# Designs tried in a protein design run: peptides against a protein of PDB entry 3KDP. Part 103

Target 1, 230 residues: chain A of PDB entry 3KDP
Amino acid sequence: PFLIFIIANIPLPLGTVTILCIDLGTDMVPAISLAYEQAESDIMKRQPRNPKTDKLVNEQLISMAYGQIGMIQALGGFFTYFVILAENGFLPIHLLGLRVNWDDRWINDVEDSYGQQWTYEQRKIVEFTCHTPFFVTIVVVQWADLVICKTRRNSVFQQGMKNKILIFGLFEETALAAFLSYCPGMGVALRMYPLKPTWWFCAFPYSLLIFVYDEVRKLIIRRRPGGWVE

## One batch from the design tools (peptide; made by RFdiffusion4, then SolubleMPNN)

Design b2_p17_8_s2 (from b2_p17_8, 14 letters changed)
Fold by OpenDDE base, seed 4:
Structure b2_p17_8_s2 (fold): chain B 230 residues (1-230), chain A 17 residues (1-17)
Amino acid sequence: as target 1 above (230 residues)
Amino acid sequence: EIEEIEKELKEKIEKLR
């Protein structure tokens, strides 16, 4: 999200504190859960055919898969961001290059896509209104990411949800998201304003997309063992 | 500066509620 902020010069979609909450709050439990994940039957029992080449290939494939998932995750977050801003009168195309004027406190007449002028304070309210939904979107998308990371080859439907730590992680992330979204004072303390419940659903299509992507990937792996997609 | 902005924003949010 920060990279797109820099490249597109759009208003900041996610605050530094929110990013920190993602990194520390939502990524740690997943990492721990993966460390305690019960070995997939094929991962632990299958010796690498060639330890040198297969390790390198696997690392590249994992990196690529995580990169692709990360891109889908980012798209989900930005989708939510753009929807919120559009609902407040700022269409995506209008946001391009707007950052400089947006962040200038002395400019109180920044126009939206419809010619409405926004004060600095009003703009910051809208900006900070985006932080919570963006965060929640990331959490919801991370649910899918966590679930798919359980297995390399097996379908989620085949492997099931056996890792109690992973399940706990999902609840922890959700609880954290709810806490940050709805706890009094979070708007001031963390620049995370209360979220309408409807925004929780904005990420669902992207979570589904991740699931579909992973299931298709795994299906290809199963059909073509040792192929490029594995 | 951030604290001041947050205070102002808080006051406005409270008025909008």
Scores: peptide ipSAE 0.016, ipTM 0.514, DockQ to the pose 0.028
Fold by OpenDDE base, seed 5:
Structure b2_p17_8_s2 (fold): chain B 230 residues (1-230), chain A 17 residues (1-17)
Amino acid sequence: as target 1 above (230 residues)
Amino acid sequence: EIEEIEKELKEKIEKLR
């Protein structure tokens, strides 16, 4: 997210507080929950592999978790960001290079895509309105991520949801998202303004995409053990 | 600058409550 902010020179889509809430609030309980997850049935039946090959498989899983899934999460957040700004009159093309004028408090006549002028305060309200939905989008996408990380090869439908700690983690991050989104004063204290409940649905296509992608990947792994998709 | 903006926004939100 930060790299796109620098390269595209767009208004800040994700605040420092939201980053901290993601890194410290939403990731801690899920990480602990995965440590208590039961071993996958196909993993338990495997003979001890060479430690070198097991390390390689773990590195591939880590690369998937931090690379591809993280990219889809970021895309989901940016999608929500662009939708909100578009609804407020700022089309994505118009946002390119706008950050300099957007962040200048002395410029009170920044024009949107329809020629409407926006004061600095109005722009900051819209910017902070984007922070909360971006965070919520990440949380909703993390639901799918946590569920798919439970298994390496088996479908989620085959293994089921037995880890109570994982379920607790899902509720905890959802409760945190709801608290930050709707608690009075969060707009001032944390620059997270309340969002319409409809914005929660903007993340669902991306959660579904992650889920489908992982199920297809696991299906390929089951059909072709030791293939490039592992 | 950020603290001043936060203060102004705080005052405006308090007025809107």
Scores: peptide ipSAE 0.015, ipTM 0.421, DockQ to the pose 0.026; fails the geometry check
Fold by OpenDDE base, seed 1:
Structure b2_p17_8_s2 (fold): chain B 230 residues (1-230), chain A 17 residues (1-17)
Amino acid sequence: as target 1 above (230 residues)
Amino acid sequence: EIEEIEKELKEKIEKLR
């Protein structure tokens, strides 16, 4: 997200605080939950045929899969960001290169895509309005990520949601998202302005996409054991 | 100036709730 922000010179879609909240609040507990997750029987029982090459291949495949999921997650966040800005009059094309003027407090006449002038304060409000939905989008997408990370081969429907720590992690990240979104003072303190409940649903297509992607991947792995998709 | 912006932002947030 930050790289796209720099490259495209768009208003900051995700603040440092939100990044920290993701890293500490939404990623750590899930990671711990996965550590306590019962290892997939196939993972535990499958001895590598060639420990050196198969381990390396598996690590590469896991890294690629994680990278792909991370990209989908980022796309979900950016989608929400662009939708919010578009609803406020800033079309995605207009945001390109706007950062310099956007962040300049002395420019109070930045025009949106419809010719409406925005003061610095108004721009910062809309910018910070994006932070919360971006964060929430990440959380909602992470629901899918956490669920799919339980297994490499088995469907989520087969593995179930038996891990109490995973459930706790999902609850915690959701509670954190709700707290940051709706608690008074969070807008000023964390630059996370209140989120309309409807924005929680903006992430659902991406969560579903990740879920479907992973289920398809797992299906391919089950049908073609030892394939490059594993 | 930052405090003033924060105050104004806070007021605007409260109006949006």
Scores: peptide ipSAE 0.018, ipTM 0.561, DockQ to the pose 0.029
Fold by OpenDDE base, seed 3:
Structure b2_p17_8_s2 (fold): chain B 230 residues (1-230), chain A 17 residues (1-17)
Amino acid sequence: as target 1 above (230 residues)
Amino acid sequence: EIEEIEKELKEKIEKLR
């Protein structure tokens, strides 16, 4: 998010502190929980692989798959950001290069895509209004990511959600998102203004997309063991 | 839409006071 902010010169979609909350707060418990996930029945029954040759290829394929999921997650966040700004009169094309004027507190006549002038204070309120939904979108997309990470080959429906620690991780992320979104003072402390409840649902299509993507991937792996999708 | 934005902005400003 911060790199796109710099490269595209758009208003900041997500605060640095919020990014740290994602990296350290939301990801830590889930990551630990995955270490305690029950092994797939098929993993434990596999013949020993040659660790020198097969491990590197497999790690690259796994890394690529998780990299793709991460890109979808980022796209979900940016989608929410652009939707909010568009609803407030700033179309995505208009945001390109706008940062300099946007962040200048002495410019109080920045025009939106419809010719409406915005004061500095109004612009900052809209900017900070984007931070919370962006964060929540990431959390909601992470729900799907956590669920799909439980298994390598089996469907979520086959393996189930038996790991109580993983379930706890999902609740922890959700509780953190709710706290940051609705606790008084977060708007001042973290520049995360209160979130409309409707924005919790904005990420659901992306969560579903990740879920479907992973289920299709796993289905292909089951049908073609040893394929490039593994 | 503009009226709704103005209302929301006012409410947010008031919460910052």
Scores: peptide ipSAE 0.016, ipTM 0.506, DockQ to the pose 0.030

Design b2_p17_8_s3 (from b2_p17_8, 15 letters changed)
Fold by OpenDDE base, seed 3:
Structure b2_p17_8_s3 (fold): chain B 230 residues (1-230), chain A 17 residues (1-17)
Amino acid sequence: as target 1 above (230 residues)
Amino acid sequence: EIEELLEKLKKKIEELR
């Protein structure tokens, strides 16, 4: 989010403190929970890894974790961001290069896509209104990310949801998201203004997309072992 | 396509560092 803020010169979609809450708050417990996941049923059918030649983290795993899934996650967040700004009169194309004028407190006549002028205070309200939904979108997408990370090859339906610590992690990150979104004072402290409940659902299509994408990927791997999709 | 986009993003990140 911050990189796009700099590169595209758009209003800040997600605050730095909120990013830290994602990285350290919402992601930590779920990530640890994966260590307690049951082994896949086919693990003993796999050839042992050669520690001298086979890397634990290969390019395919990096591409999957940080590339494909990470990009879908980011797209979900930015989608929510652009929808909110568009609903407030700022179309995505109009946001490009707007940051300098947007962040200047002495410019009180920044025009939206419809020619309406916005004061600095009004612009900052809209900006901070984006932070909470963006954050929540990331958390909702992370539900799918966590679930798909349970297995490398088997379907989630084959593996099941028996890991109680993982389930706890899902509740923990959701509870934290709700706390940060609705607790009084978070608007001032974290620049996260209250979230309309409807924004929780904005991320669901992306969460579903990630889930379906990974299930299809795993299905292909099961049908064609050693393929490029693995 | 996604890999190419990621590589472009990585390059831009490196330029910003």
Scores: peptide ipSAE 0.000, ipTM 0.220, DockQ to the pose 0.017
Fold by OpenDDE base, seed 1:
Structure b2_p17_8_s3 (fold): chain B 230 residues (1-230), chain A 17 residues (1-17)
Amino acid sequence: as target 1 above (230 residues)
Amino acid sequence: EIEELLEKLKKKIEELR
């Protein structure tokens, strides 16, 4: 997100505080919860890895974790960001290159896509209004990420949701997201303004996309063991 | 209620800025 912010010179879609909330607040407990997940039914039937040839972390794993899933996650966040800004009069095309003027406190007549002038304060309010939905979008997408991380090969339907700690993790990250989104003062303290509950659903297509994508991937792996998608 | 809260927060931020 930050790279796109710099490259495209768009208003900041995700603040540092929200990033910290993701990394420290919403990711840790779910990640720890995975340590308590039951092993895949076939894990003990797998041949031991060759320590000389098989890297624990390989390019394929990096590509999957940071390339594919990460990109879908980012797309979900940006989608929410662009929708919110569009609803406030700033179409995505208009945002390109706008950062310089957007962040200039001395420019109080930045025009939106419809010719409405926005003061610096108004622009920053809209910018910060995006932070919460972006964060929430990430959390909703992380639901799928956490669920799909339960297994590498088995379907979630096969593995089930038996890990109570994982369920707690999902609840915790959701509760934290709700707290940060709706608790009075969070807008001032964390620049996370409250959002309409309907914005929680904005991420659902992307969460579903990740889930379906991973299930399809796992299906391919099951059908073609040792394939490039593993 | 959320909209009212949002408006209140916006006003407070404006006052702080």
Scores: peptide ipSAE 0.007, ipTM 0.384, DockQ to the pose 0.038
Fold by OpenDDE base, seed 4:
Structure b2_p17_8_s3 (fold): chain B 230 residues (1-230), chain A 17 residues (1-17)
Amino acid sequence: as target 1 above (230 residues)
Amino acid sequence: EIEELLEKLKKKIEELR
């Protein structure tokens, strides 16, 4: 999100504090939970890994994590961001290059897509209103990401949800997201204004997309072992 | 719905000033 902020010169979609909450708050426990995931049902049928040739982190994993799944996550977040701003009169096209004027406290007549003028204070309220839904969107998408990371080859339906620590991680990150979203004072302290419960569902299509994408990918891997998709 | 939320937030901010 920060890269798009710089490249497109749009209003900041996700604040630094929210980024820290994602990286340190919502990602750590789920990531640790993967260490306790049960082995895939076919793990003992696989050939031993060659430590000299087989890297745990390879170009394929990086491409999957950052190039594919990360792009879907970003799309989900930006979708939520653009929907909120559009509902407040700022269409996506109008946001391009608007950052300079948006962040200038001395400009109190920034026009939206419909010619309505917005004061600096009003703009910042809208911006900070976007931070929480964007954050929540990332959390919801991370549910799918965490679930798909349980296995490399087996379907989630085949592997099941047996890792209680992973389940706990899902609840923990959700509880943290709810706390940050709805606890009194978070708007002042963290610039995370409360959101309507309906915004939790905004990311669900993207979460589902990630899930379906990964299941299809895994299905292809099972049918064509050693292919480019693995 | 967001407009209503924004109005509520604006009012709350004004009350806190």
Scores: peptide ipSAE 0.006, ipTM 0.315, DockQ to the pose 0.035
Fold by OpenDDE base, seed 2:
Structure b2_p17_8_s3 (fold): chain B 230 residues (1-230), chain A 17 residues (1-17)
Amino acid sequence: as target 1 above (230 residues)
Amino acid sequence: EIEELLEKLKKKIEELR
């Protein structure tokens, strides 16, 4: 998100504080919970691996897969960001290069896509309104990420949801997201303004996309062990 | 100033990953 902010010179889609909340609050507990996931049923059926060659290949492939998932996650966040700004009069194309004027407190006549002028304060309210939905979008997408990370090869439907700690992690990150989104004072403290409940559903298509992507990936791995998708 | 500090902290956390 921050790289796109710099490259496209758009208003900041996700605040630094919200990023810290993701890294320390929403990512940590789920990541720890994965350590308690039950082993896959097929581990003992795997062919002997060459620890030198197969480890490096697997690490690269895993890194690539997680990179792709991360990109889908980022796309979900940006989608939410652009939708909110569009609803407030700023179409995506108009946001390109707007950051300099957007962040200038002395410019109080920044025009939206419809010619409406926005004061600095109004612009910052809209910007901070985007932070919370972006954060929530990340959390919703992380539900899928956490679930798919339970296994490397088995479908989620085959492995099941037996890990109570993982389930607790899902509820914890959701509760944290709700707290940060709706607790009074978060707008002042974290620049996270309250979110309309409807925005929680904005990320669902991307969460589903990640889930489907991983299930297809795992299906391919099961059919072609040792392929480029593992 | 707080934003700068938070950014530095973020960067440090990212370096530790």
Scores: peptide ipSAE 0.000, ipTM 0.245, DockQ to the pose 0.021; fails the geometry check

Design b2_p17_8_s4 (from b2_p17_8, 15 letters changed)
Fold by OpenDDE base, seed 5:
Formats: C-alpha cells, sequence, structure tokens
Structure b2_p17_8_s4 (fold): chain B 230 residues (1-230), chain A 17 residues (1-17)
C-alpha cells in the first residue's frame, strides 16, 4: 500500500495507526494459533528435509506469502479505497498525482471529478474514512489467509476446523476490528472513522478468491508432487 | 467555530458514508 501511495501520488490509503493495529493487534493471536494446528495426515510419509540444500523458507513459499497472497490483500484494500473515494466524487484517474494538493492545508478548493471543491478538512475526513474500511478489508482477507495456512498440501476440508485457538484468533481479530471501527472516539484518537456495515462485505470476494486459489494450488500439488506450484 | 465546523463535517460525512 505504501509503495503505491508513493508511486501514484494518491491520497494516503492506509494510516500508520491502522498498520500498527494489523501488525500488533490482528495478526499476533492468529499467528500463534497455527502452532497448535494438527499435523497433516501425510506428514510422516514425506522424506525428511535436507538441511544443507532445502531451505525452510523457499522461494515458492516467499512467492506465495508476499507475492501472490499479499498482492490479493492489497488489491482488496485498494478496491475498497477507490470505491469510497469514487462515491465521494473522486474517480481513480483523478486521484493520480492529487496527493500534493490533497495534503496541502492552504489549498481549500481541490476539485473532485465533478467540479465540486473540497476544503482541507473535508478531504482529510474522506481520507480517514478510507482508512477504517481498508483495515477491515485486510482483516476479512486475513480470515482466508489464516485458514489456508492450516495446511500446505491437504485441503482445508480434509483438515477441518478443530483448532479452538485458531477459531479464537479469528474472533479476536474480528472483535478488535469491530472495536476500532465502531467505538466512540476512535475517529479522534486513532483517525479511524466508523464504516457502514456493508463495507465488510466488499472484502468477501477477495477472501473467497484467496481460498479458491489456494485450494486449487493444493489440489495441483496433490496430483503432481514435486511440481513448480509447491 | 472549529468544533462547530467539525460537527457539521462529521454529519455531512455520516450522510456520505
Amino acid sequence: as target 1 above (230 residues)
Amino acid sequence: EIEKKKKELEEKIKKLR
């Protein structure tokens, strides 16, 4: 998100506080919960890793975690961001290069895509209105990420949802997201303005996409062991 | 005056949300 902010010179899509809430709040308990996951049924049928040649974190795992899944997460957040700004009169094309004027406190006549002028205060409120839905989108996508991380090869349907700590993690991150989104005073304290409940559903297609993508990937791995998809 | 404008803006945004 921050790279796109710099390259495209768009208004800030995700605030520093929301980033901290993701890194320290919504991601810790889910990550710990994976340590309590049951082993896959075929784990003892796999040959031991060669510690000299086989890295624990291989290029395929990095590509999946940071390249593919991380990109889908970012796309989900940016989709929500662009929809909110478009509903407020700022079409995506108009946002390119707008950051300089957007962040200038002395410019109170920034025009939207329809010729409406926006004061600095109005612009900042619209910007902060994007931060919470972007954050919530990441949390909703993280549900899928956490679930797909339960297994490397087996389907989630084969593994099941027996890990109570993982289930607790999903509720914890959701409860934290709801608290940060709807608690009175969060707009002033954290610059996280409340969102319509409908914005939670904007992330669901991306969560489903991640889930389907990973299940297809795992299906390919099961059918063709040792392929480039592992 | 700033608080009044802030409230008016918050109400406008609540309508735009």
Scores: peptide ipSAE 0.017, ipTM 0.508, DockQ to the pose 0.026
Fold by OpenDDE base, seed 2:
Structure b2_p17_8_s4 (fold): chain B 230 residues (1-230), chain A 17 residues (1-17)
Amino acid sequence: as target 1 above (230 residues)
Amino acid sequence: EIEKKKKELEEKIKKLR
């Protein structure tokens, strides 16, 4: 998120402190919880073909999977960010290069995509309003990501939710998201203004899409072992 | 027109909160 902010010169979608809260509070506990997930039955049944190459390939696949999860979360967050700004008159294309004028407190006539002028205070309110739903979106998407990462090939319906630690992690990150979103003072401390509960549902279609995509992927892998989708 | 715009902005801000 921060890299895109710099490259695109868009208004800041997520505060640095909030990013740290995600990394330490919402990503770490679930990630640790995944380490306690039972090994997939298919992985244990496979004889190691070559322990050195198979380990390296597996480590690469794991690293790619974690990288993909992070990208998916970021995409979900940015989607929510752009939706909120678009609803407030700032289309995505208009945000490109706007940061300099956006952050200038002396410019009180920044125009949106419809020619409406925004004061500095109004711009900062909408910016800080975007931080909370970006964070919440990451958490909501992460629910699906964590669930799908439990297995490589088996459906979630086949593996089930046996890991109590993972379940606890999901509740913990959700509780943390609710706390950071609605606790008094978070607007000042974290630049996260509270949002209506309806914003929690903004990421649900995206989360569902990821879940469906992964289930389809796993189905293909089961039907075509050794295919390019693996 | 300025008051109308101000009201629209306030309503938009209220809808975000």
Scores: peptide ipSAE 0.020, ipTM 0.492, DockQ to the pose 0.021
Fold by OpenDDE base, seed 3:
Structure b2_p17_8_s4 (fold): chain B 230 residues (1-230), chain A 17 residues (1-17)
Amino acid sequence: as target 1 above (230 residues)
Amino acid sequence: EIEKKKKELEEKIKKLR
């Protein structure tokens, strides 16, 4: 998010403190919970891997798959950001290069895509209004990411949701997201203004997309062991 | 919708003062 902010010169989509809350707050417990996941039912039926050859190829493919998921997460966040700004009169094309004027406290006549003038204070409220939905979008997409990370080959429907610690992690990150979104003072402290409840649902298509993508990937792996998709 | 959002923003500004 911060790199795109710099490169595209758009208004800041997500605050630095909020990013830290994602990295340290929402990701920590879920990541630890994966260590307590039950072994896949087929793990003992797998042939022993050749540690010299099979490890490198599998690590690259896994890294690529998780990299793709991370890109989908970012796209979900940016989608939410652009939707919010568009609803407030700023179309995505108009945001390109706007940062300099957007962040200038002395410019109080920044025009939106419809010719409406925005004061500095109004612009900052819109910017901070984007931070919370962006954050929540990431958390909602992380639900799917965490669930798909439970297994390498088996479907989530085959493995089930038996890991209580993983379930706790999902609740913890959701509770943290709700706290940061709705607790009084978060607008001042974290520049996260209160979220409309409807924005929680904006991320669901992306979560579903990740889930379907991974289930299809796992299905291909099950049907074609040793293929390019492992 | 823009006018509604403008009013919501103005109300938020008032709460921040």
Scores: peptide ipSAE 0.016, ipTM 0.510, DockQ to the pose 0.029
Fold by OpenDDE base, seed 4:
Parts: C-alpha cells; structure tokens; sequence
Structure b2_p17_8_s4 (fold): chain B 230 residues (1-230), chain A 17 residues (1-17)
C-alpha cells in the first residue's frame, strides 16, 4: 500500500500506525505459522528427497505464492480505499497526483470529482476514515491467506496443530481489528475512525479471490507435478 | 460554509459509521 501511495501520489490510504499494526499484529502470526510448518516439514521430510532441490522449489513457491497473495491483499485494501473515497466524492482518477494538494494544510479548496471544495480538516477526516476500513480489509483478506496456507498440506495430524494455530491467528487478527476499530479514543490516538460493520464485507470478494487462486494453483500443481507453479 | 460542510461531513461520517 505504501508503494502505491508513493507511485500514484494518492492520499495516504493507510496510516503508519495501522501499517505497524498489520506488520506486527497480523503478519507475525502467519510468519510464526510458517516457521512452525517449516520446522514440522523439516522433521517430517526425513524422506530421502534431494533436500537442496526440494527446498529451493518450495521456497520459490512459497515466495511466489506469498508475493501474489500479498498483491491480492493490497488490491483488496486499495479497493476499499477507493470505494470510500468515491463515496465521499473523490473518484480514483481524481486521486492520482492529488497527494501534494491533499496534504497541504494551506490549501482549503481542494476540489473533488464533482467540484466540491474540501478543507484540509475535512480531507484529513476522510483520509482517516479510510484507514480503519483498509486495515480491516487487510485482516479479512489475511484470514483467507491463513486458511489457504494451512490447507496446503494433506497430513491430517499436522492439520490439527495447524488448526489451533490458525484459529489463534484468526482470533488475534480479528480481536486486533475490532480493538482498533471500536475502542474509544482510537480515532484520536491512531487516526482510525470507527467502521460500519458493512465495510467488513468489502474484503470478502478478495478473500474469495484468494481462495479461488489457491485452489486453481493447487489444481495446476496436481496436474503438473514439477511445473513452475509447484 | 465551513460549518455547513463540517456538518455535512459529520453526517457523512455518521452514515459511514
């Protein structure tokens, strides 16, 4: 999200604090889950597979999968951001290059896509209104990512421990999202205004997209063992 | 006009809430 903010020169879609909450709160659990899966896989991969080639393939695959999932997550967040701004009169096309004027406190007549002038204070309220939904969207999309990551490996026994870590991760992310979204004072402290429950659903299409993507990926892997998608 | 826009935004925020 920060890269697109820089490249497109759009108003900041996600605050620094929310980014930190994602990185520390939501990304940590997947990382721990992956570390445990790798540790378990390294214990279980005492089968005489060539450890160098299979590790490299798996690492590349994991990296590509996470890269692609991360892009889908970012797209989900940006979609929510653009929807909120569009509902407030700022169409996506109009946001391109608007950052400089948007962030200038001395410009109080920034026009939206409909010619309505926005004061600096008003713009910042709308910007901060986007932070919470963007964050929540990322969390909801991460639910799908977590579920996908855990459904990859067929071992029923490994699924049990993985399921506990999954449930814990989902709970932690959800609790964090709820806390940041609805705790009194977060609007002032974190620039995160309360979110309507309806905005939680804006992420669901992207979660579904991630599921479809992973199932298609798994299907391709099953049909072409040893292919690029493995 | 600023107060009117502030109220409109507060109402929009309330509608977003």
Amino acid sequence: as target 1 above (230 residues)
Amino acid sequence: EIEKKKKELEEKIKKLR
Scores: peptide ipSAE 0.018, ipTM 0.464, DockQ to the pose 0.024; fails the geometry check

